# Peptides against a protein of PDB entry 5HOI, part 273

Target 1, 351 residues: chain A of PDB entry 5HOI
Amino acid sequence: FRYMPFSPAGTPFGFTDRRYLTMNEVGYVSTVKNSEQYSITVSFFDVGRFREYHFEDLFGYDLCFLNEKGTLFGQSKTGQIQYRPHDSIHSNWTKIIPLQAGERITSVAATPVRVIVGTSLGYFRSFNQFGVPFAVEKTSPIVALTAQNYRVFSVHYSQFHGLSYSLSELGTSSKRYYKRECPLPMSLPNINSDMKKDANLDYYNFNPMGIKSLFFSSYGDPCIFGSDNTLLLLSKWRSPEESKWLPILDSNMEIWKMSGGKETTDIHVWPLALAYDTLNCILVKGKHIWPEFPLPLPSEMEIRMPVFVKSKLLEENKAILNKKNEIGADTEAEEGEEDKEIQIPVSMAAE

## One batch from the design tools (peptide; made by RFdiffusion4, then SolubleMPNN)

Design b1_p25_8_s2 (from b1_p25_8, 14 letters changed)
Fold by OpenDDE base, seed 5:
Structure b1_p25_8_s2 (fold): chain B 351 residues (1-351), chain A 25 residues (1-25)
Amino acid sequence: as target 1 above (351 residues)
Amino acid sequence: EDDELYNQILASLEKKKKEREKKLE
């Protein structure tokens, strides 16, 4: 096993001089190899909110994380990281992460308030958005990271124990764990079945864990999309004994239904984000399981949420819309984070 | 054949999206 740099929905070069470093609901980051240099472009789906920008990369960034405020870049071997705000108001900053011999940065994540670096030796490094360090923690080897606000979803790998996950909150004074190195019930790529297609060999050499992406849902639930093309959502993570992974979408089954029951090998779902009851994704055509250039427009695939969540979410969205319409003028309503546990009922996992 | 199937799936996803949008109005 070799630790490879992971970025959410990142693609390999394959036989081309270009790849996506990362993509999500905000946009996509591409890199083009020009001799010994790279040209990086940060593109956005909301062209009215954000302006596309590019720069020359002399370091060969192989790690990336995109959020609504900026882009974090990393170089897995040198330990260099760079944060680039999308606005011109905040300055870019660069830092070198100290790496031991043979240690690599395996994943990076950034929110508007936190920067996280994970390594092949299991060093978890946290910073604020300005690159000021908070802490260094030793965990099991980190293979993937994502973050939303102060929350971090980390995936760990051990040769002896397989995949595990942690869910933590990075406050100002302390780190809280909701989950700490719990078993992750995700299937690893099956070398004998998945590698029968030459097109898949290049991908699994790039991403040995087969994690196409990981993200937080719009409701703040950890999500992971593996090589089996199943979207897993961590339900009830606030309640340690009730927490479970829910298979909320089999994308192969949804493609099969929409095809009229035809088997296809040249249509693939590439995950971006989970927004409400829809997987935002790229529908990929071709032998490669990843999107090529140009990037197709995102599609929305409806998830099989358990019936009772659709009704509660529709009621809560109606209640939020009605409250926004009734609260006209003046009062500084304290944003009490109503920690409304969206109770996902168990029953829809059976059909 | 794959192009026709791809376009059929895209059209199905777009149709479902428009049907969801109309239920929220």
Scores: peptide ipSAE 0.596, ipTM 0.942, DockQ to the pose 0.449
Fold by OpenDDE base, seed 3:
Structure b1_p25_8_s2 (fold): chain B 351 residues (1-351), chain A 25 residues (1-25)
Amino acid sequence: as target 1 above (351 residues)
Amino acid sequence: EDDELYNQILASLEKKKKEREKKLE
């Protein structure tokens, strides 16, 4: 097994001189090979909110994470990282992450308040948005990272145990774990079935885990989109015993339904983000499972909770409504900030 | 064929989007 640099929704070069380093709901970062250097462009979907910018990359950045405040770049082999704010108010900063012999940066993530670096040896490095270090922790080998605010979703790989995940919060004083190296029930790419098309071989050489993207939903739930084109959401992650992965969208099944039951080989869903009850995605046409240039406009695909989960959510919502109606009698119970687990809206139950 | 199917899927997604927007109004 070879650890490869991972960025959310990043694409391979294939036979071209250009690729997407990352893309999400904010925008997309592209890189073009110009002889011995690269030209990087940071583009946005909301052109009224953000100004597109470009720069020459002499380092060959192969890691990227885009957020609403800036872009984090990384070079997997040298350990160089750069943070570039989108505004001109804050300065760019560069740092070298110390790497051991054979160690690689495998993933980077950035929020407006945190920068995270994960490595092939399982070094988890945390910084503030200005590149000031907080901590270094040793975990299982990290293969993917995403972050939202103070929360970090990390995917780990072991040759013996397969995929695991952690969910942590990087507070001001300490790291809290909600989940720590728990089994991740995601199927790995089947070399024999998925690699039957030469076009997929290039992708799996670029991304051996088949993780097309990982992100937090608008509700702050960890999401992962694998090689099976199924969107998994981690539900009830605040309650360790109740926490479960929900298959909330089979994108192949949705394409099949919208096609009128036609088998398609050259239409693909490329995940960007989960906003409420819709997967923001690129509908890709062609042999490659990833978007090429120019980037198509994003589409919204409605998520479909399994009927068995819909019935439970309806029962849970009825039970909560009934409890609220029974408690309507007596005492001024202090409104403790019941960390309102954002109930998946009942609107998902209506089909 | 693939172009027609791609456009059919896009049109289906856009239709569903407009139907969701109208339910929120």
Scores: peptide ipSAE 0.596, ipTM 0.940, DockQ to the pose 0.490
Fold by OpenDDE base, seed 1:
Structure b1_p25_8_s2 (fold): chain B 351 residues (1-351), chain A 25 residues (1-25)
Amino acid sequence: as target 1 above (351 residues)
Amino acid sequence: EDDELYNQILASLEKKKKEREKKLE
């Protein structure tokens, strides 16, 4: 087994000089190999909100995380990281992460308020958005990271225990765990079945865990999309005993239905994000399971869970909060009520 | 065949998107 650098929805070079370092709902980051250097382009789906930019990469960044405020780059072997704000108001910063002999940065994540670095030895390093360090923690080896606001979803790998996950919140003073190295019920790539096509071998050499992407939903739920093309969502993560992984979309089954029941091997779903009740994705055509160049426009696949209940409950809770504010009840709304898990009525989860 | 199937799936996804948008209006 070899630890490889992971970035959400990153693609291999394959037989080309170019690949996507990462992609999500915000945009996509590409790199082109030019002799001994790389040219990186940061592109956006909302061309009205953001301006595409490019730069020369002399370091060979192999890790990337894109958010609405900037792009984090990392070099897995050297330990160099760079944060580039999209807005020119804020300066770029660079830092070297100290690595032990044979240690690699395996994943990086960035939010507008946090930067996270995970390594093959299980060092979890946290920083603010300016690269000021908070803490270093030793965990099981980290293979993937994503983050939203102060929350971090990490995937760990042990040769003895397989895949595990953690969900944590990086406050100002301390790290809180909602989940700590719990078993992750994701199937690893089956080398014998999935590698029957040479085109898939290149992908699993690039990403041996088969984690196509890792993200938080628009509602702040951890999501993972594996090699089985099933979208898993972590439900009820605030309640440790009630927490469960929900298979909310089988993308192969949805493609099969839309095809009229035809078996197809040359149409693939590439995950970007979960927005409300839809998986934002690229519908890929061809032998490769990943998008090539140019990137197709994103598509939306409806998930089977009645996420409309969560949106309605959010709207109802907002409407209740707004009505409480209008009624002038001087009851100090304790700051702790906003983070209450919206109890989805059991009856509505079964429809 | 694969091109036609790909375009059929894209058209199905776009149709479903428009049907969802109309239910939110």
Scores: peptide ipSAE 0.596, ipTM 0.941, DockQ to the pose 0.420
Fold by OpenDDE base, seed 4:
Parts: sequence; C-alpha cells; structure tokens
Structure b1_p25_8_s2 (fold): chain B 351 residues (1-351), chain A 25 residues (1-25)
Amino acid sequence: as target 1 above (351 residues)
Amino acid sequence: EDDELYNQILASLEKKKKEREKKLE
C-alpha cells in the first residue's frame, strides 16, 4: 500500500497534462503541467462573489483545499504548504512542514480559522489561518482530512484495522474529540471487481482508498462519499453512544431511477458538497468516473434523509433557537404547541 | 444513447430542483 496525497474531489491527470486538485461548493482548483512547472487556476462557481485567479507553481502542489476565504496548497513530498487568501487584503504565506524520512503529507484542510495538515505517519498538525502552529498530535496514519470552522473530520488507515475516523474540535487551548479513531463502515475499492475497466485503474492508483470526497454538511455533519458511490452522513455525533453512519444517498440507484431503470456505466456522480437536503455534485459523462475538462455545471441531487434524522435536526435547531431566546428575551412569547405531527409516509419503512 | 441518457438525467435533476424551489416559495 502507498499513501497518496488526498484532496476532496481531486482528480488524476490520467493521460492528460491537467487535473483538478480539489473541488467543492465554492469552486474548483485546476493544475496544468507546463514542462517542469505547473499553472494553477482557482475558479469559483459564484463568479459574482469571487474572481478567478491563477499563479505559477514551481513546487508541484499535489494537495489542495478550497474554502470561502482562501486556498491551501501542499506538496506531499517536500512538506511545503501555501495559503492564498482570495482577497488581496490578506497576504499569502508559505511554510515547510517538517517531514521524517519517507513521511508524506497525505491531506490538508483549511477553514477561515484553522489550517490542518495530516501525514502518512499520523502527525496531525494544526495552525491558525495565518500559519501560526497550535499543536502536533500523533494519531493513526491520516489518509484524508476535511474541516468546517473549528471542526475537523479525519480519516485514518491501519493495515491491521482498516479505515477509522475522528471528529474533533480545535479550540484555542485544546482539541476536543467527539469521535476518536472509531471504525469507518466504508468499503474499500475492490480492485478485482471495479478494475475490470482499465479507466478505473488510474483513479485507484491516484486514490487507493476510493474516497471521492469528504465534507461537512451545511448542518455541520461529517459526510463521506466512497467508491461505492454512497453518501454516508455521521448522525448524532454530539452523542458518542448514539452516533451512526447513515447511507443518505445511493447515487447509482438515483441514476438508475432517473434513467428509467437502464444500467449505465458511463454516467457518474462526482460529489462536491451537501447543502441542506441536496448533494451538490457534477454529473460526469464518460468512461472516467471523474470530471474532465471543461468542468460541467454542478447539479443538485436530492438525498433520502431517514425521517428520524430530519426530526432531530429540527429539534437541535429548535433547541439552539430556544437557548438563544432564553439568553435574550424576557418577553412571554406564547408557546403555541403546534405539534405538527410530521406524518411519516409509510413507504420509507420497507426499503 | 449515452448522450440522450445523460441529458435525460440532467433534465430530471433540473426539474426536481425547480420543484423544490417552488415549495420553498
């Protein structure tokens, strides 16, 4: 097994000189190989909010994470990282992560408040948005990272234990774990079944774990999209004993339904983000499971949230609203007990 | 065939999107 650099929804070069370093709901980062150099372009889906920019990459960045405030780049072998704010107000910064012999940066993540670096030896390095270090922690080998605000979702790999995950919050003084190296119920790519198509070999050489992407939902739930094209959401993660992975979308089944029951092998879902009840994704056409150039417009695929998750999200949102109101308003707003019984449609109990 | 199927799926997704938007208004 070889640890490969992972970026959310990153694509291989394949037989081309270009690839996507990362993509999500904000935009997409592409790199083009120009002899010994690379040209990187940071593009946005909301062209009214952000201006596309490019730069020459002399380092060969193979790791990327895009957020609403900037782009983090990393070089897996050299340990170089660069943060580039989208605005011209904040300066770019560069740092070298110290790597041991044979150590690789395997994943990077950035939020407006945190930068995270994970390595093949399980070094978890945290920084603020200005590259000031907070801590170094030793974990199981990190294969993927994503982050939202102060929260980090990390995927770990052990040859003995397979895939595990952690969910942590990076406060100012300490790291809190909600989940720590718990088993991740995601299937690894089956080389023998999935590689019957030569086109998939390039992808699994690029991404041996088959993790197409991982992200936080708009509600702040960890999501992962594997090689099986199933979107998993971590429900109830605030209650460690109640926490469970929910298969909230089988994208192959959704394609099959929308096709009128036709089996197709040349249409693929490429995950970007989960916004409310929709998977933001690229519908990919062709033999490759990843988007080529030019990037198609994003599509929205409705998720099948289990009814029990929608009710708890509503309860958690009500509880957050009520706690905000208890701190502020001494005003006797009448508790109108409209217990709107959300009638559970009977049809979801049989799937 | 694959082009028609791809366009059919895109049209289905766009239709569902518009139906969701109309339910939020």
Scores: peptide ipSAE 0.597, ipTM 0.941, DockQ to the pose 0.472

Design b1_p25_8_s3 (from b1_p25_8, 13 letters changed)
Fold by OpenDDE base, seed 4:
Structure b1_p25_8_s3 (fold): chain B 351 residues (1-351), chain A 25 residues (1-25)
Amino acid sequence: as target 1 above (351 residues)
Amino acid sequence: MSDELYQQVLESLKKRAEERRKKLE
């Protein structure tokens, strides 16, 4: 296993010279490889609120986090980080995170008030928005970070224990844990099933954990979207004993429903954010599970707890069709090959 | 086939979003 740099909804280069470093509800950050240099563009969905900007990257930033106030960049190998405010009022700042031999920055996060750096050795470093350090903590190896305001959602990986998560609040004087290295019930990518498509190999080499994104909901609940295309939400995290991960959306099931039950192997959901009860996402067309260039407009997908199993729905629909054929046997209706759109029962569209 | 199905899913998402907006008004 190799620790790879993770950014929320970041994409691989694949066979191209360009990729998304990160994307969320605010916008998207792209990088283009120009010989030994990179050109970074910070783009926004709200073009009225924010102005797109670009700069030359001499360091090869492979980590990124975008928020409403600025963009944090990181270089996983060198330990360099840069924060760039979107406004021209605040200055950019750069720092070098001290790394041990073989240590990598694995994830970075930034809010308007905090900057967080996580490493492959489990160093958790916190800063204010001006890059003033608060603390260094040793945790299990960090593989992903997101943050909202003062809260941090961290994903950890151990070869012995698998995936765990922490939820913490970074006050001025102390870090509070709501959850500390608790088991994360997320499925890891299955090399044998998920890698049968060559197009997925590049993605899982880029992101071995299959975490497409993690974010806080608009209500401040930790969310994670894995390789199974299920959105998990951490419910009741303020009550340690009552806290649970809820599968609030099976995006493959929802695409399948919207397709009329057709095969949707070339349609993918790419998660951006959870706004209220809608997943803000990019609907991706093609063999690659990630968005290419240009970026499609975001779509909103209503969250729905997956109460129904696709196999049972297909069996029930076959049973309904067989019953209709048994009742309809007395009329010599011509065998028109009507593309039998699997009518999803209206009751299943209302849940 | 994949393009038509992709457009169908996009239109379905757009329709659901509009129906939702109308329920919140």
Scores: peptide ipSAE 0.597, ipTM 0.935, DockQ to the pose 0.734
Fold by OpenDDE base, seed 5:
Structure b1_p25_8_s3 (fold): chain B 351 residues (1-351), chain A 25 residues (1-25)
Amino acid sequence: as target 1 above (351 residues)
Amino acid sequence: MSDELYQQVLESLKKRAEERRKKLE
C-alpha cells in the first residue's frame, strides 16, 4: 500500500498537463504543468465576492485546501506548506513540517482559525491561521482531513483494521474528541469491479482510498463521499451512543431516475459540499469519473434516503409499461407520483 | 446518446432546483 496525497475533490492529471488540486463550495484550485514549474490558479464560484488569482509554483504542491479566507498548499514529500490569504491584508506564510524517512504529508486542512497537517505515520499537527503550532499528536496513519471552524474530521487507515475516523475540536488549551478512531463504514474501491474501465485505474492510482471528497455540512455534520458514489452523513455525533452514519444520497440511483431508467455509465457526480438538504456537485460527462477542463457550473442535487431497491423499481416500471401496452390507451404519461421519497428532516442535521 | 442523456439529467436538476425555489417563495 502507498500513501498518496489527498485533497478534497482533487483530480488526477490523467493524460493532461492540468488538474484540480481541490474544489468545494467556495471555488476550485487548478495547477498546470509547465516545463520546470507549475502554474496554480485559485478560482471562485462567487465572482462578486472574490477575485481569481494565480502564482508560479516552484515546489510542486500536491496538497490543497480552500476556505473562505485563504488557501493552504502542501508538498507531500518535502513537508513544505504555504498559506495564502485571499485578501492582501494578511501575509502569506510558509513552513516546513519535519518528516521522518519515508513519511509523507497525506492531507492538509485549513479554517479561518486553524491549520491541520496529517501524515502517513499518523502525526497530527495543529497550528493557528498564522502558522503558530499548538500541538503534535500521534494517531493511526491519516489519509484524509477536513475542518470547519475549530472542528476536524480525520480519516485513518490501518492495514489491519481498515478505515477509521475521528471527530475532534481544537480549542485554545486542549483537543476534545467527540469520536476517536471509530470504524468508518465506507467501502474501499473494489479493484475487480471499479478498475474494469481503464479510465478508473488512473483515478485509483491517484486516490487508492476512493474518497472523492469529505466536508462538513452547512449544519456542521461530517460528510464523506466514497467510490460507491454514496454520500454518508454522521448524524447525532454529540451523543456517542446514538451517533450513526446515514446514507443520505445514492447519486448513481438519482442519475438513473433522472435519465428515465437508462444506462448512465458516462454521467458522474463529483461532490463539492452539502448545503442544507442539497449536495452541491459537478455533473460530469464522459468516461472519466472526475471533471475535466473547463469546469462545468455546479449543480444542486437534493438529498434522498436510498429506500428504494433499483430492481423493484425496474420491475414496477416494466409492469406499468406492459399494462399500458395491453390497454392501448394513449393516456398521457401521468407524471408518475414522485414516490414520496423520505426527505431527511432538517432536524436530523447537527443533533 | 450520452450527450442527450447528460443534457436530460442536467435539465432535470435545473427544473427541480427551480421548483424548490418557487416552493420557498
Scores: peptide ipSAE 0.597, ipTM 0.933, DockQ to the pose 0.601
Fold by OpenDDE base, seed 3:
Structure b1_p25_8_s3 (fold): chain B 351 residues (1-351), chain A 25 residues (1-25)
Amino acid sequence: as target 1 above (351 residues)
Amino acid sequence: MSDELYQQVLESLKKRAEERRKKLE
């Protein structure tokens, strides 16, 4: 297994010279190849609150995390990290993370108060916002990180045990675990089904775990959006015995409903954040499941527990159509090619 | 076809967002 650098909602280059390093509710970070160097741009959705900035990247940063105060960059192979505050009051800082032979930084996260680095060997490194180290811990191999305030959501991978997660709080004096390497009930990308489309191969080579993004909700609950396009939320994580993953949105089902039950092979949800009861996302049009350039404006998709299975609805609608055709066989009504819009039951439109 | 469906989904999302906003006012 090859550990790849992960950033929340990061996109591959594909056949282009540009990609998104990361995106979330704050903004998006892009990088463009220019000969032997890269040009990085940090853009914001709230243009009144933040000023876009750019810089030349001589290191080839392949890791990024954006927050309301700054951007953390990382280079997975060299171990270099850079924090760039959005304001001009605080200075940029650079640090080299010591890596063993073959070790890679797999993910980075930053909050206004913490910087976290995770590696392919399971080194969890914590710093303050000024790059002062707190601790180094050995965990299972880290594949993804996100953080909010003092809380860290980490995803781990073992070839033998699959995906696990931890939820921790990085206080001033100690790390507290709410969850420690517990099983993560997320489906991994199915190579045989998901990779049959050449357009998806580039994405899964870039992100083998299919984790499109992970974030904390506005309420501080860990969220993950996998290759199945289902948003999972960790509920009741403060109570270890009551904690559970909830599938709070099937985005493929929601697109299908909004299309009137039509085939939507070229329409994709790209997750940004969960704000209250709405998934902030990019609605992507095209062959690629990720957004291209220019970035479309974010959309809001209301969370809905999946009550219905698309296959059952399609079977029920076929059964209704067949019954109508059996009853209507005596009327020579002109078969106009009425686009067979699968009528979504009114009960599903009202929920 | 793909453009029309994409626009339909976008307008549906906008409409639902506006309806939610009006329920919170």
Scores: peptide ipSAE 0.597, ipTM 0.935, DockQ to the pose 0.740
Fold by OpenDDE base, seed 1:
Structure b1_p25_8_s3 (fold): chain B 351 residues (1-351), chain A 25 residues (1-25)
Amino acid sequence: as target 1 above (351 residues)
Amino acid sequence: MSDELYQQVLESLKKRAEERRKKLE
């Protein structure tokens, strides 16, 4: 196992010279290899509110976090971080995070009021928006971070215990935990099933945990989107005994329903954010599970608790078809491999 | 096939978004 730099909804280079460092509801950050340097572009979905900007990256930033006020960059090996406000009022700042031998920055997060750095050795470093340090804490190895206002959602990995999560609030004087290294019920990528398609091997080499993204919802609930394409939401996190992960969307099931029950192996959901009752996402076409260039426009997918199992619907429809064929002996079965449109029950068809 | 299915899914997402907007107006 190798700790890799993680950024929310970041994409690999693959066989290209360009990738997305991160993307969310605010916009997307791309990097292009240009000889020995990189060119970074920060783009926004709301072009009326924000101005796109670019700069030359001599450091090879491999970590990124975008918010409404600025972009945080990091270099996983050197420990260099840079914060770039979107406005011209505030100055850019750069800092070097001290790393031990073999330690890497694994994730960074930034809000308008906090900057957070997590490492492969489990160092959790907090700063204000101006790069003034608050504290250093030792945790289990950090593999992913996101933050909203003063709240931080961290994902940890242990070879012995698997995935865990923490939910904390970074006040002015102290860190409060709502959850501390609790088990995370997310499935890890199955190397044998998911990597049988060569196109996915590059992604899981880039992101071994299969965490496509993590974010806070518009209501401030921690969300995670794994390799199984299920959106998990942490409900009731303020009540330790009532807190639970809810599978609020199976995106593969929703695509399958919208296709009329056809095979949708070349259609993928790429998560951006959860706004109210809708997953903001990129609908990706092709062999790669991640968006290519140019970036498609975002789509909104309504959250729906997965009540139906695809396998049961397939069995029921197969049983109905077999009964029809037993009654209708006389019509010439042209064995056309017609992609048999599975009659999705009308209650699951989009009204 | 893959292009047509992709467009069908995009149109379905768009239709549902428009229906949600109309329920909020």
Scores: peptide ipSAE 0.596, ipTM 0.935, DockQ to the pose 0.710

